# Ledger of designs, part 96: peptides against a protein of PDB entry 4AID

Target 1, 242 residues: chain A of PDB entry 4AID
Amino acid sequence: FDIKRKTIEWGGKTLVLETGRIARQADGAVLATMGETVVLATAVFAKSQKPGQDFFPLTVNYQEKTFAAGKIPGGFFKREGRPSEKETLVSRLIDRPIRPLFVKGFKNEVQVVVTVLQHDLENDPDILGMVAASAALCLSGAPFMGPIGAARVGWVDGAYVLNPTLDEMKESKMDLVVAGTADAVMMVESEIQELSEEIVLGGVNFAHQQMQAVIDAIIDLAEHAAKEPFAFEPEDTDAIKA

## One batch from the design tools (peptide; made by RFdiffusion4, then SolubleMPNN)

Design b2_p17_5_s4 (from b2_p17_5, 11 letters changed)
Fold by OpenDDE base, seed 5:
Formats: structure tokens, C-alpha cells, sequence
Structure b2_p17_5_s4 (fold): chain B 242 residues (1-242), chain A 17 residues (1-17)
């Protein structure tokens, strides 16, 4: 097995990005770990466009599968078959920043699947899932202009906290999720309790700064493990307007 | 290299912004 691993310290926690052990049939596959939270991201893309495909068919599916009775918050009654509200929201959080980063005119099917394998009850798998999805896409060879990074920012005791634990989040006046590239913020999602716009903007900037280490880690992993770029030339859509 | 490909993708993104 050609296993590639990148490990960084990030927000006082060890982030591990691993490829080559699991889901080798995918175009890209990344096992990401932070604390004892573990996610698997897979990226698969079609090598041709469907006839008559008018839109970019990107599907993002985040799943918190109950593989461990007792280790995933939410109890015995996730009915097989319908995404939870959380799974639906996190799927959108991953979709939003990655969708605009595909080459214009690319209309091949892309499927990103993020599966929570383990949850430590401290580290939320959503941020880890965003990072893993970004890494899996970068490894896939798809015409994805990533990577993205992601971060959660809390406001605890009058300070920014990077990726606060679920317990620290109970004391936080801010739940700020940011995703971006090295150069731009692509997505902000925020729940805020009575904080100034200045603190929120500072939180976005803090998140964007802190995610650079993750972006660099994905690039370093991709240097060693990315597939050859899929040869895609966008059809000159300007030639149809003449 | 894969890094050069990622760097080229980054540069292409930055040119679209």
C-alpha cells in the first residue's frame, strides 16, 4: 500500500490527512483525523459528460453513519435512508465553497461523500469533513481549483478560539464557520450572540489566517499523492454566442 | 509534479476572481 500522510499541529490539536489505505477505488480518498474524530472523504468524477447535461452535476453527501452504537451523538434512531438536519446542513457547508472552484464548463458528474467513522464528542466532524473533502478533490485529478481550508471560530472569555470543542462551544458567543482558498474567503456561516460586527469580521480574518496551514498541508499531501490532472478543455462557450 | 498542478490550479482560480 502506498500510504501518504501529512500531520500538522492545528489549533493545539493534531490534524492527520491520510491517503492510500482506504477507498482506493475513488478518484480521491482522504482519511482525516483530529483528536479521536475520524472522517473519510471520497471524490469520484465521471470521465465524460452526459449527453444534454446543462448544469454542473456536483453532489455532496455528508453522512454520520451509526457504525458505533454509542459513539455518535444522536442515539439509536437515525432511520436508515433520510439525511438528518445536521447531515443536510454540513453537506451544504461543504458544497458552497467547493462548487465555484470547478473549471467553468466542466459538467461531468462529481460526487463527494464524507463519512464520519468516529466521533470523540469534542471535535465536530463538519470542519474535518470540509478539510477532507477539499483534500480528496485535490487528490482526484478533477478540474478543481482548490484546495479550500475551513475553520470554526468561537468567542470564549473575550478571545477567538480556533475549532473550539463541543464543550467550549457551550460557552462561546460565536459559532463562525469559514471556508476559503489561500487568497479568498469563499463561505461564511455564523451564529452570533450579541457581538459587534468588528469581532465577527476579526473572526473571519482569524479563520482565514488559521486555515492556511491546512491548505498548505493539502498541497503537500497532493504533491505526493495526487493523480494526474484530468485533461479538460472547456469548450469555448463564447464561440456559441457568435 | 502534482504540486505544480495544484499551483497551476490555484493560479487559474486567482485569474477568475
Amino acid sequence: as target 1 above (242 residues)
Amino acid sequence: SAREAIAARRAARDALG
Scores: peptide ipSAE 0.149, ipTM 0.715, DockQ to the pose 0.294
Fold by OpenDDE base, seed 2:
Structure b2_p17_5_s4 (fold): chain B 242 residues (1-242), chain A 17 residues (1-17)
Amino acid sequence: as target 1 above (242 residues)
Amino acid sequence: SAREAIAARRAARDALG
C-alpha cells in the first residue's frame, strides 16, 4: 500500500486527508477525518464519452450508510433506497462548487460518492465531505480545475467561528457554508438570524481565507498521490485557468 | 489550478533527479 497522508490543524481541529489504503479501484479516493468524523470520498470518471451525450454527466452522491448509524444521529431510521433530506442537500452542496470547475466540453461520466463512515456528533460530515470530494477529484486525473476548499462559519458571542461543532451551532446566529477555489468564492449557502449584511460578508471572507489551508493541503497531497492527468483536449478554449 | 500546480511541482522534482 502506498499510503499518503496530509495532516493540518484547521480551526483548532486536526484535519487528516489520506489516500492509498481503501477504494484503490476508484480514479481518486480520499479518507478524510476531522475529530472522530470520518468520510470516504471516491471519484470515478469514464475514459470515453457516450455517443449522443449532450450534457456533462456529473453525479454527486453523499450518503450516510447504515453501518455508520450507531454513530450517526437518527441513523437507525434510514430507509434503504432514497436519500434523506440531509443527504440530498449535502450532495447539492458538493455538486454546486465542483461542477463549474470541470473543463468545458468534458462530457465523460463523472461520479463522486461521499460516504460517511463515522460521525462524532461534533464535526458535521458535510464540510468534511466537500473537502474529501475535492481532494478525490484532484487525485483522480479528471479534468477538474480544483481544488475547492469549504468551510462553515458560525457567529457565536459576537465572533466568527470556523466549523463550529453541532453544539456551538445551536448558539450560532449564522450557519454559513462557503466553498471556493484559491482565487474565488464558488458557492455560498447561508441561514442567518438577525445579522447585518456586513457581518455576513465578513463571514464569507473569513471562510474563504480559512479554506486556503485546506486547498494547500489538497495540493500537497495531490503532488505525491495524484494520477497522471487524463489526456483531454477541451472543445472550448474558454477553460477556467485555475 | 491544482493540475497546473501539480504538474509544475512534478516537473521541478523530475528535474532535480
Scores: peptide ipSAE 0.159, ipTM 0.784, DockQ to the pose 0.085; fails the geometry check
Fold by OpenDDE base, seed 3:
Structure b2_p17_5_s4 (fold): chain B 242 residues (1-242), chain A 17 residues (1-17)
Amino acid sequence: as target 1 above (242 residues)
Amino acid sequence: SAREAIAARRAARDALG
């Protein structure tokens, strides 16, 4: 099996992106690990547009399945079939930055599935899920103009903290999730406690700077493991601005 | 984009090989 792996040090933690072991039937598949938190992202896209398709049919599904319940706090038997509030929120966090990065006019069905396989109770799988989804799309050959990086920024003891642990987040005055490309911030989601706009803007800049290493890691992985680009010609030539 | 970066790296590799 041709297994490709990229490993980086990121915020004092080891980030591992792996492809080629699992979910080979997907267009792209990435196993991402940070600490002992493990997620599988898969990307699948239709090779044709459905007749009468008028919108871009992107579906993002983040899942924390019951088989991980021995390593997920709260042990709630999720009733089969409805996403939790957390799963719904994280699915949106992944969707928001990736949706605008598809080539305009592409209306083939795209499905991104992120599955939490393991949780270490320190590293939240949401950021890892965003990174893994980005990587899976870059590997897929879909007309996705990523990668995105993602980062969480905390504010603890008067300093920015990259991807704070769940325990460090209890002491944080900021929960700032940022996603972006190499060149642009695509999404910000923030909860803040009595912080200046200057500190928050500095947090966005810090996140965007820190995610460059992740963007580069995805590109390095994709160089050797990405499928051939799906042949898609947009009707509008102005959409080719990469 | 990653697509262009990947294409550029592949082309550079193929030119060195």
Scores: peptide ipSAE 0.142, ipTM 0.771, DockQ to the pose 0.084
Fold by OpenDDE base, seed 4:
Structure b2_p17_5_s4 (fold): chain B 242 residues (1-242), chain A 17 residues (1-17)
Amino acid sequence: as target 1 above (242 residues)
Amino acid sequence: SAREAIAARRAARDALG
């Protein structure tokens, strides 16, 4: 097996991005690990556009499978078929920053699937899922202008905390999820308890700085593992309507 | 973009090899 792995220290935790072991039938596939939380992201894209396709058909599906249920908070046997509210929200968190980064005029079907394989009850799989999805897209050869990084920022004891544990989050006055490219913040989602706008903006900047190591790690993995770029030239007619 | 960064790194590696 040609397994390629990138390991970095990130927020005092080991982040591992791995490809080549599983899901080889996908265009891109990444196994991401932080602590004992493990996610599999897969990216698949159609090699042609459907006739009459008028919108970009991107689907993002975040899912927590029952085989991980012994370690998922709330332990409910999630029946196959309907996403939970959490799965729907996390799917949107992944979708929001990646959707704008596809080449304009690309209307081939793209499916991103993030599957939680293991949860350690400390590291939330949502951030890890965002990172893994970004990496899988970068490996796929799709016309994706990523990578994105992602980070959660807490505010604990008057300081920013990168990717707080679930226990640290109980003491946090901020749940700030940021996603971005090397150059730009693409998405912010925040739940704030009585903090100044200055602290929140500082949290966004902190997140964007801290995610650079992840962006670099994805690029390093992709340097050796990415498929050849899919040849896509947008038709000139789609350039005129923006 | 990653595509450009990856292409640049690949080209640099291939030039050193």
Scores: peptide ipSAE 0.220, ipTM 0.815, DockQ to the pose 0.080

Design b2_p17_6_s1 (from b2_p17_6, 8 letters changed)
Fold by OpenDDE base, seed 1:
Structure b2_p17_6_s1 (fold): chain B 242 residues (1-242), chain A 17 residues (1-17)
Amino acid sequence: as target 1 above (242 residues)
Amino acid sequence: SLAEQRLQEALARRRAA
């Protein structure tokens, strides 16, 4: 197997991005690991536009499947079929920052699927899923102008904490999820407890700085493992200047 | 960004190879 792997230290934890072992039928596929939490992201895109397609048909699906349920808190037999509230929320958290990064005029179907394979009860698979989805898209050859990075920021004992554990989050006055490119913040989602706007804005900046190592790791992986980019030229030349 | 530019350049190099 031609397995490509990138490993970085990130927030005092080892992040591993791996491709080439599983889901080889996808356009892009990445296993991401942090601690003992493991996610699989797959990206698949159509090689043609459907007749009459008037919008960009991106679907993002985050799943905490029952086969991982022995390692997922509250993993009762979730009836196969309806996404949980968490799965719906995380699917949106992944969708929001990636959707605007596709080349304007691209209207081929794109499907991103993130599957939680293992959960360590410390590292939340949502951030890991965002990173894995970004990496899978960058490997796919789709006209995606990523990568994105992502980070969670807590506020514990008067300091920012990068990707706090589930236990540290119980003491945190902030749950701040940020996603962005190297140049821009693309998405912020925050729950805060009596913190100043200055602390929250500082948390966004902290997240954006800390995710650069992840962005660089995705680029390094893509340099070694990405497919040939799909030949797509937008009809409108004005879209290339954005 | 510099990162997106590097990715696009890396991907473009693979198209040319």
Scores: peptide ipSAE 0.051, ipTM 0.718, DockQ to the pose 0.625; fails the geometry check
Fold by OpenDDE base, seed 3:
Structure b2_p17_6_s1 (fold): chain B 242 residues (1-242), chain A 17 residues (1-17)
Amino acid sequence: as target 1 above (242 residues)
Amino acid sequence: SLAEQRLQEALARRRAA
């Protein structure tokens, strides 16, 4: 097995991105760990377009399996067959920043699956899932103009906190999730309690700055482990120069 | 982006090896 691993310190926690051991049948697969929270992201794409395909068929599926070592909060209510509200929300959080980064005219089916394998009850798998999905796409050879990074920002005791724990979030006046490329913010989602616009904007900038280390870590992993890029020639080449 | 350029250059180097 050709296992490649990248490890960084990020917000006072160890982030590990690993590929080559699990889900080798996928185009890209990344095992991501932060603290004791563990997620598996897989990316699979079709090598041809379906006849009559008029839109880009991207599907993102985030799943918190109850068989993960530990009590997954809310895992007890998984009635068969429907994603929880959290799983639906996080699937959308992953989808939103990645969808616009595919090469224009690419209409092959793409499936991203993020599975929570372990939850430490401190580190939420959503941010880790966003990072892992980005890494899996960069490894896949799909025409994805990533990587994206992601970060959660809290506001605790008059300061920004990168990826606050679930306990720190109870004291936070801000839940700010940001995703972006090295150069651009692609998505912001926020819940805010009585904070100025200046503090919120500063939180977005803080998140975007802090995610650069993650973007660089994904690039470093891809340099060592990425598949050959899929040969795709878009009809409109002018859209690639952004 | 610089990150995209670095990724594409890294992938191009890997194809040439």
Scores: peptide ipSAE 0.123, ipTM 0.771, DockQ to the pose 0.742
Fold by OpenDDE base, seed 2:
Structure b2_p17_6_s1 (fold): chain B 242 residues (1-242), chain A 17 residues (1-17)
Amino acid sequence: as target 1 above (242 residues)
Amino acid sequence: SLAEQRLQEALARRRAA
């Protein structure tokens, strides 16, 4: 196995991004670990467009599978076949920032699957899943103009907290999820309790600054592990004006 | 973006190796 691994310290926790051991049949596959929370992101894309395809067919599926149920709160027998509310929400959180970053005119089917393999009850798999999905896409060779980073920001005892634990979040006046590129914020999702707009905007800036280490880690992993970019030439009408 | 450029440069370096 040609295993490549990137490890960083991030918000006082060890983030590990690994490729080459699992799901080698995917175009991109990343095993991401923070604490004892473990997710597998896979990216697969079609090498041709379907006849008459008029939209970009991106699907994102976040799953907390039954095999992780012994380590996931409320992981009782999820009824086979329908995503939970959480799985639906997290799938959207991953979809929103990545969808705009595909090269215009690319209408090949893309499937991103994020599977929670383990949960430590401290580190939420959602942020880890966003990071892993970004990394898997960057490794895949798909025409994805990433990476994205992601961060959760809490507000505890009058300070910003990067990726608060589930227990720290109980004391937090803010649940702020931010995703972005190195240069731009792509998505904000927030639940705020009696905080000023200034504190919230400061939280977005804090998140965007803190995710740079993750973006750099994904780039470093891609330098060592990415497949050759898929030969896709956008039609001249969709050429990104520099 | 600068990150996109760095990624493309990284991928180009890998193709040349």
Scores: peptide ipSAE 0.135, ipTM 0.776, DockQ to the pose 0.864
Fold by OpenDDE base, seed 4:
Structure b2_p17_6_s1 (fold): chain B 242 residues (1-242), chain A 17 residues (1-17)
Amino acid sequence: as target 1 above (242 residues)
Amino acid sequence: SLAEQRLQEALARRRAA
């Protein structure tokens, strides 16, 4: 196995991005670990467009598998079938920032699957899943203009906290999820308790600053492990609408 | 973006290696 690994310290925790050991049949596959929370992101894309395809067919599926249920809060009751509300929400959190970053005119099917393999009950797999999905896409050769980073920001005892634990989040007045490129914020989702707009905007800026280390880590991993970029030339007709 | 450029440069370096 040609295993490539990038390790960084991020928010006082070790973030590990690994490729080459698992899901080698995917276009991109990344194991991401923070604490003892582990996710597998896979990216697969079709090498041709379907005839008559009029929209970009991106599917993002975040999944908390039953085999990990003993490590996932409430996981014991997960039935096979429809995604939970959490799985649906996290799938959207991953989808929203990545969808705009595909090259215009690319209408080949893309499937991103994020699977929670382990949960430590401290580190939420959603942020880790966003990071892993970004990394998997960057490794895949798909015409994805990433990477994105992601961060959760809390507000605890009058300070910003990067990726608060589930226990720290109980004391947080803010649950702010931010995703972006190195240059731009792409997505913000927030639940806020009696905080000023200034504190929230400061939280977005804090998140965007803190995710740069993750973006750099994904780029470093891609330099060592990415597949060749898929040769895609957009048809001139879609380029004129830019 | 700068990140897109860095990724493309990283991929270009990988192709040259």
Scores: peptide ipSAE 0.138, ipTM 0.776, DockQ to the pose 0.892

Design b2_p17_6_s2 (from b2_p17_6, 8 letters changed)
Fold by OpenDDE base, seed 3:
Structure b2_p17_6_s2 (fold): chain B 242 residues (1-242), chain A 17 residues (1-17)
Amino acid sequence: as target 1 above (242 residues)
Amino acid sequence: SLGEARLQAALERRRAR
């Protein structure tokens, strides 16, 4: 087994990105760990376009399995077959920043699946899921103009906190989720309690700065583990400004 | 993008090995 691993310190926690052990049938597969929270991201893409396909068919599915050792908060009501409200929201948080980064004219089916394997009740698997999905796409050979990074920012005791724990978030006046490329913010989602626009903008900038280490870690993992890029020639090559 | 260019350069280094 050719197992590749990248480890970084990120917000005072160890982030591990691993590939090559599990889900080998996927185009890309990444096991991501932060604290004792563990997620598996898989990316699969079709090698041809369906006849009559006129839009980009991207599906993102985030799932918290109830069998992860521990009471997943909200896990008590998995009645068969529908994602929870949280699973739906996190699937959208992952979808939003990645969808615009596929090469224009690519209309092959893409499926991203993020599965929570373990939850430590401190580190929310949503940010970890965003990072893992980005890494899985960069390893897959899909025409994805990533990587993206992601970060959560809190405001606790008059300071920014990178990826606050669930307990620190109870004392936070801000829940700010940011995703972006090395160059640009692609998505912001925020819940804010009586903070100035300056503090919020500073939080976005802080998130974008802190996610660069994650982007660099994904690139390093890709150098050691990525598949060959899928040979895709878009009809409009002039729109592909790198 | 710089991130994409850096990823492509990493993939090129991978092919050269």
Scores: peptide ipSAE 0.593, ipTM 0.948, DockQ to the pose 0.928; fails the geometry check
Fold by OpenDDE base, seed 1:
Structure b2_p17_6_s2 (fold): chain B 242 residues (1-242), chain A 17 residues (1-17)
Amino acid sequence: as target 1 above (242 residues)
Amino acid sequence: SLGEARLQAALERRRAR
């Protein structure tokens, strides 16, 4: 197996990005691990546009499958078929920052699937899912103007906490999820308890600074593992100047 | 973007190896 791996220390935890072991039939596939939480992101894109395709057909699906439930106390056999509310929300959290980053005029079908393989009950798989999806797209050869990074920020004991554990989040006055590029914040989602706007804005900045290490890790992984970029030129040359 | 430019430069380095 031609396994490529990038490991970084991130918020006092080891983040591992791995490719080449699983889902090799996808255009891009990444295992992301933090603690004992493990997610698989796969990216697949069509090599041609469907006749009459008038919009960009991006589908993002986040799934917490029942085989991960062997470590989740009280894991109901989620009936195969309907996304949970969490799965729907996290799918949107992944979709929102990546959708604008496809080359304008690209209308080939793209499918991103994020599957939780293991959950440690400390590290939330949503942030890992965002990171893994970004990495899988950057490896795929799709015309994606990434990478994105992502981070969760808490406010515990008067300080910012990067990717708080589920237990630390019970004491947090902030649940702030941020995604962005190296240059810009692309998405913010926040639940705030009696905090000033200054603290919240500081949390966004903190998240954006902390995700740079993840962006760098994705770029390094891509240098060693990415497929050749798909040859795509938009028909409208004015679209490249944005 | 800077991130995109850095990714493209990494992919170019990959092609040159």
Scores: peptide ipSAE 0.600, ipTM 0.949, DockQ to the pose 0.929
Fold by OpenDDE base, seed 4:
Structure b2_p17_6_s2 (fold): chain B 242 residues (1-242), chain A 17 residues (1-17)
Amino acid sequence: as target 1 above (242 residues)
Amino acid sequence: SLGEARLQAALERRRAR
C-alpha cells in the first residue's frame, strides 16, 4: 500500500488528508480526518463525453451511511433511498464552489461521493467533506482548476472562531460557511443572528485566510500522490463563447 | 488562479521525480 498523508494543525485541531489505502478504484480518493470525524471523498470521471451531451454532468453526493449511524446524531433511522435534507444541503455546499472550476467545454461525467465514516459529535463532517472532495478532485487527474479550501466561521464571545464545535455553535451568533480558491471566494452560505454586515464580511475574509493552509495541504498531497492530468483539449467552439 | 498555478507546479515537480 502506497499511503500518502498530509497532516496540518488547523484551527487548533489536527487535519489529516490521506490517500492510497481505501477506494483505489476511484480516480481520486481521500480520507479526511479532523478530531475523530472521518470522511471518504471519491472522485470518478469518464474518459469520454457521451454523444449529444449538452451540459456538464457533475454529480455530488454527500452521504451519512447507516454503518456510521452509531457515531452520527440521528443516524439510526436513515432509510436507504432518498438523501436527507442535510445530505441534500451539504451536497449543494460541495457542488457550488467546485462546479465553476472545471475547464470550460469539459462535458465528461464526473461523480464526487463524500461518505461520512465516523462522527465525533464535535467536528461537523460538512467542512471536512468539502476539503476531502477538493483533495480527491486534485488527485484524480480531472481538469479541475482547484484546489478549493473551505471553512466554517462562528462568532463567539465577540471573536471569530474557525470551525467551531457543535457545542460552540450553540453559543455562536454566526454560522458562516465559505469556500474558495487561493485567490477568490467562490461560495458563501450564512445564518446570522443580529450581526453587522462588517462582522460578516470580516468573517468571510477570516475564512478565506484560514483556508489557505488547507489549500497548501491539498497541493502538497497532490505533489506526492496525484495521478497524471487527463489530457483534455477543449474544442475551439466552446472557448469562443467566453 | 494562484492555487491552480501552484498545483500545476507541484504536479510538474512530481513528474520530475
Scores: peptide ipSAE 0.600, ipTM 0.950, DockQ to the pose 0.922
Fold by OpenDDE base, seed 5:
Structure b2_p17_6_s2 (fold): chain B 242 residues (1-242), chain A 17 residues (1-17)
Amino acid sequence: as target 1 above (242 residues)
Amino acid sequence: SLGEARLQAALERRRAR
């Protein structure tokens, strides 16, 4: 197997992005690890548009499996169940920043699936899932104008904390999730306890700065592992109606 | 975007190898 791996130190934790070991049937597939939390992101896209397709058919599915402590479940057990509220929310967190970054006029079906494989009970898999989804899309050859990075920012003891642990989050006055490109913030989601707008804006800027290392890591992984870009020429007609 | 341009440049470097 041609396994490519990028490892960075990020917020005092080791982030690992890996491709080529599992889900090789996907257009892109990335294992992302932080601490002992492990997610698999897969990106699959149709090579043709469906007749009469009028919208961009992007589907993002985030899935948390019930873990037996310390075992990566061997196999795609699809939960046949309705997504949990958390799974639905995180699916939207991933969808929001990536949807605008597809080339205009691309209406081929795209499916992003993020599966939590392991959870350490310290590192939330949502941010890791966002990063992994971005990486999987960048590897896939889909006409995706990424990468995105993502970060969670806490406010603990009067300071910003990058990707606080679940225990640190109990003491945090802010849960700020940011996703963006190298140039721009694409999404902010925040729960805030009595903090000034200045602190929140500072948190967004802090997140955007800290996610650059992740963006760089995805680009480096793509240089070593990406598929050839899918030959897509948008019809000129969709460009003129803006 | 700058990130996209950097990704494209990385993909071009990949093709040249």
Scores: peptide ipSAE 0.591, ipTM 0.948, DockQ to the pose 0.919

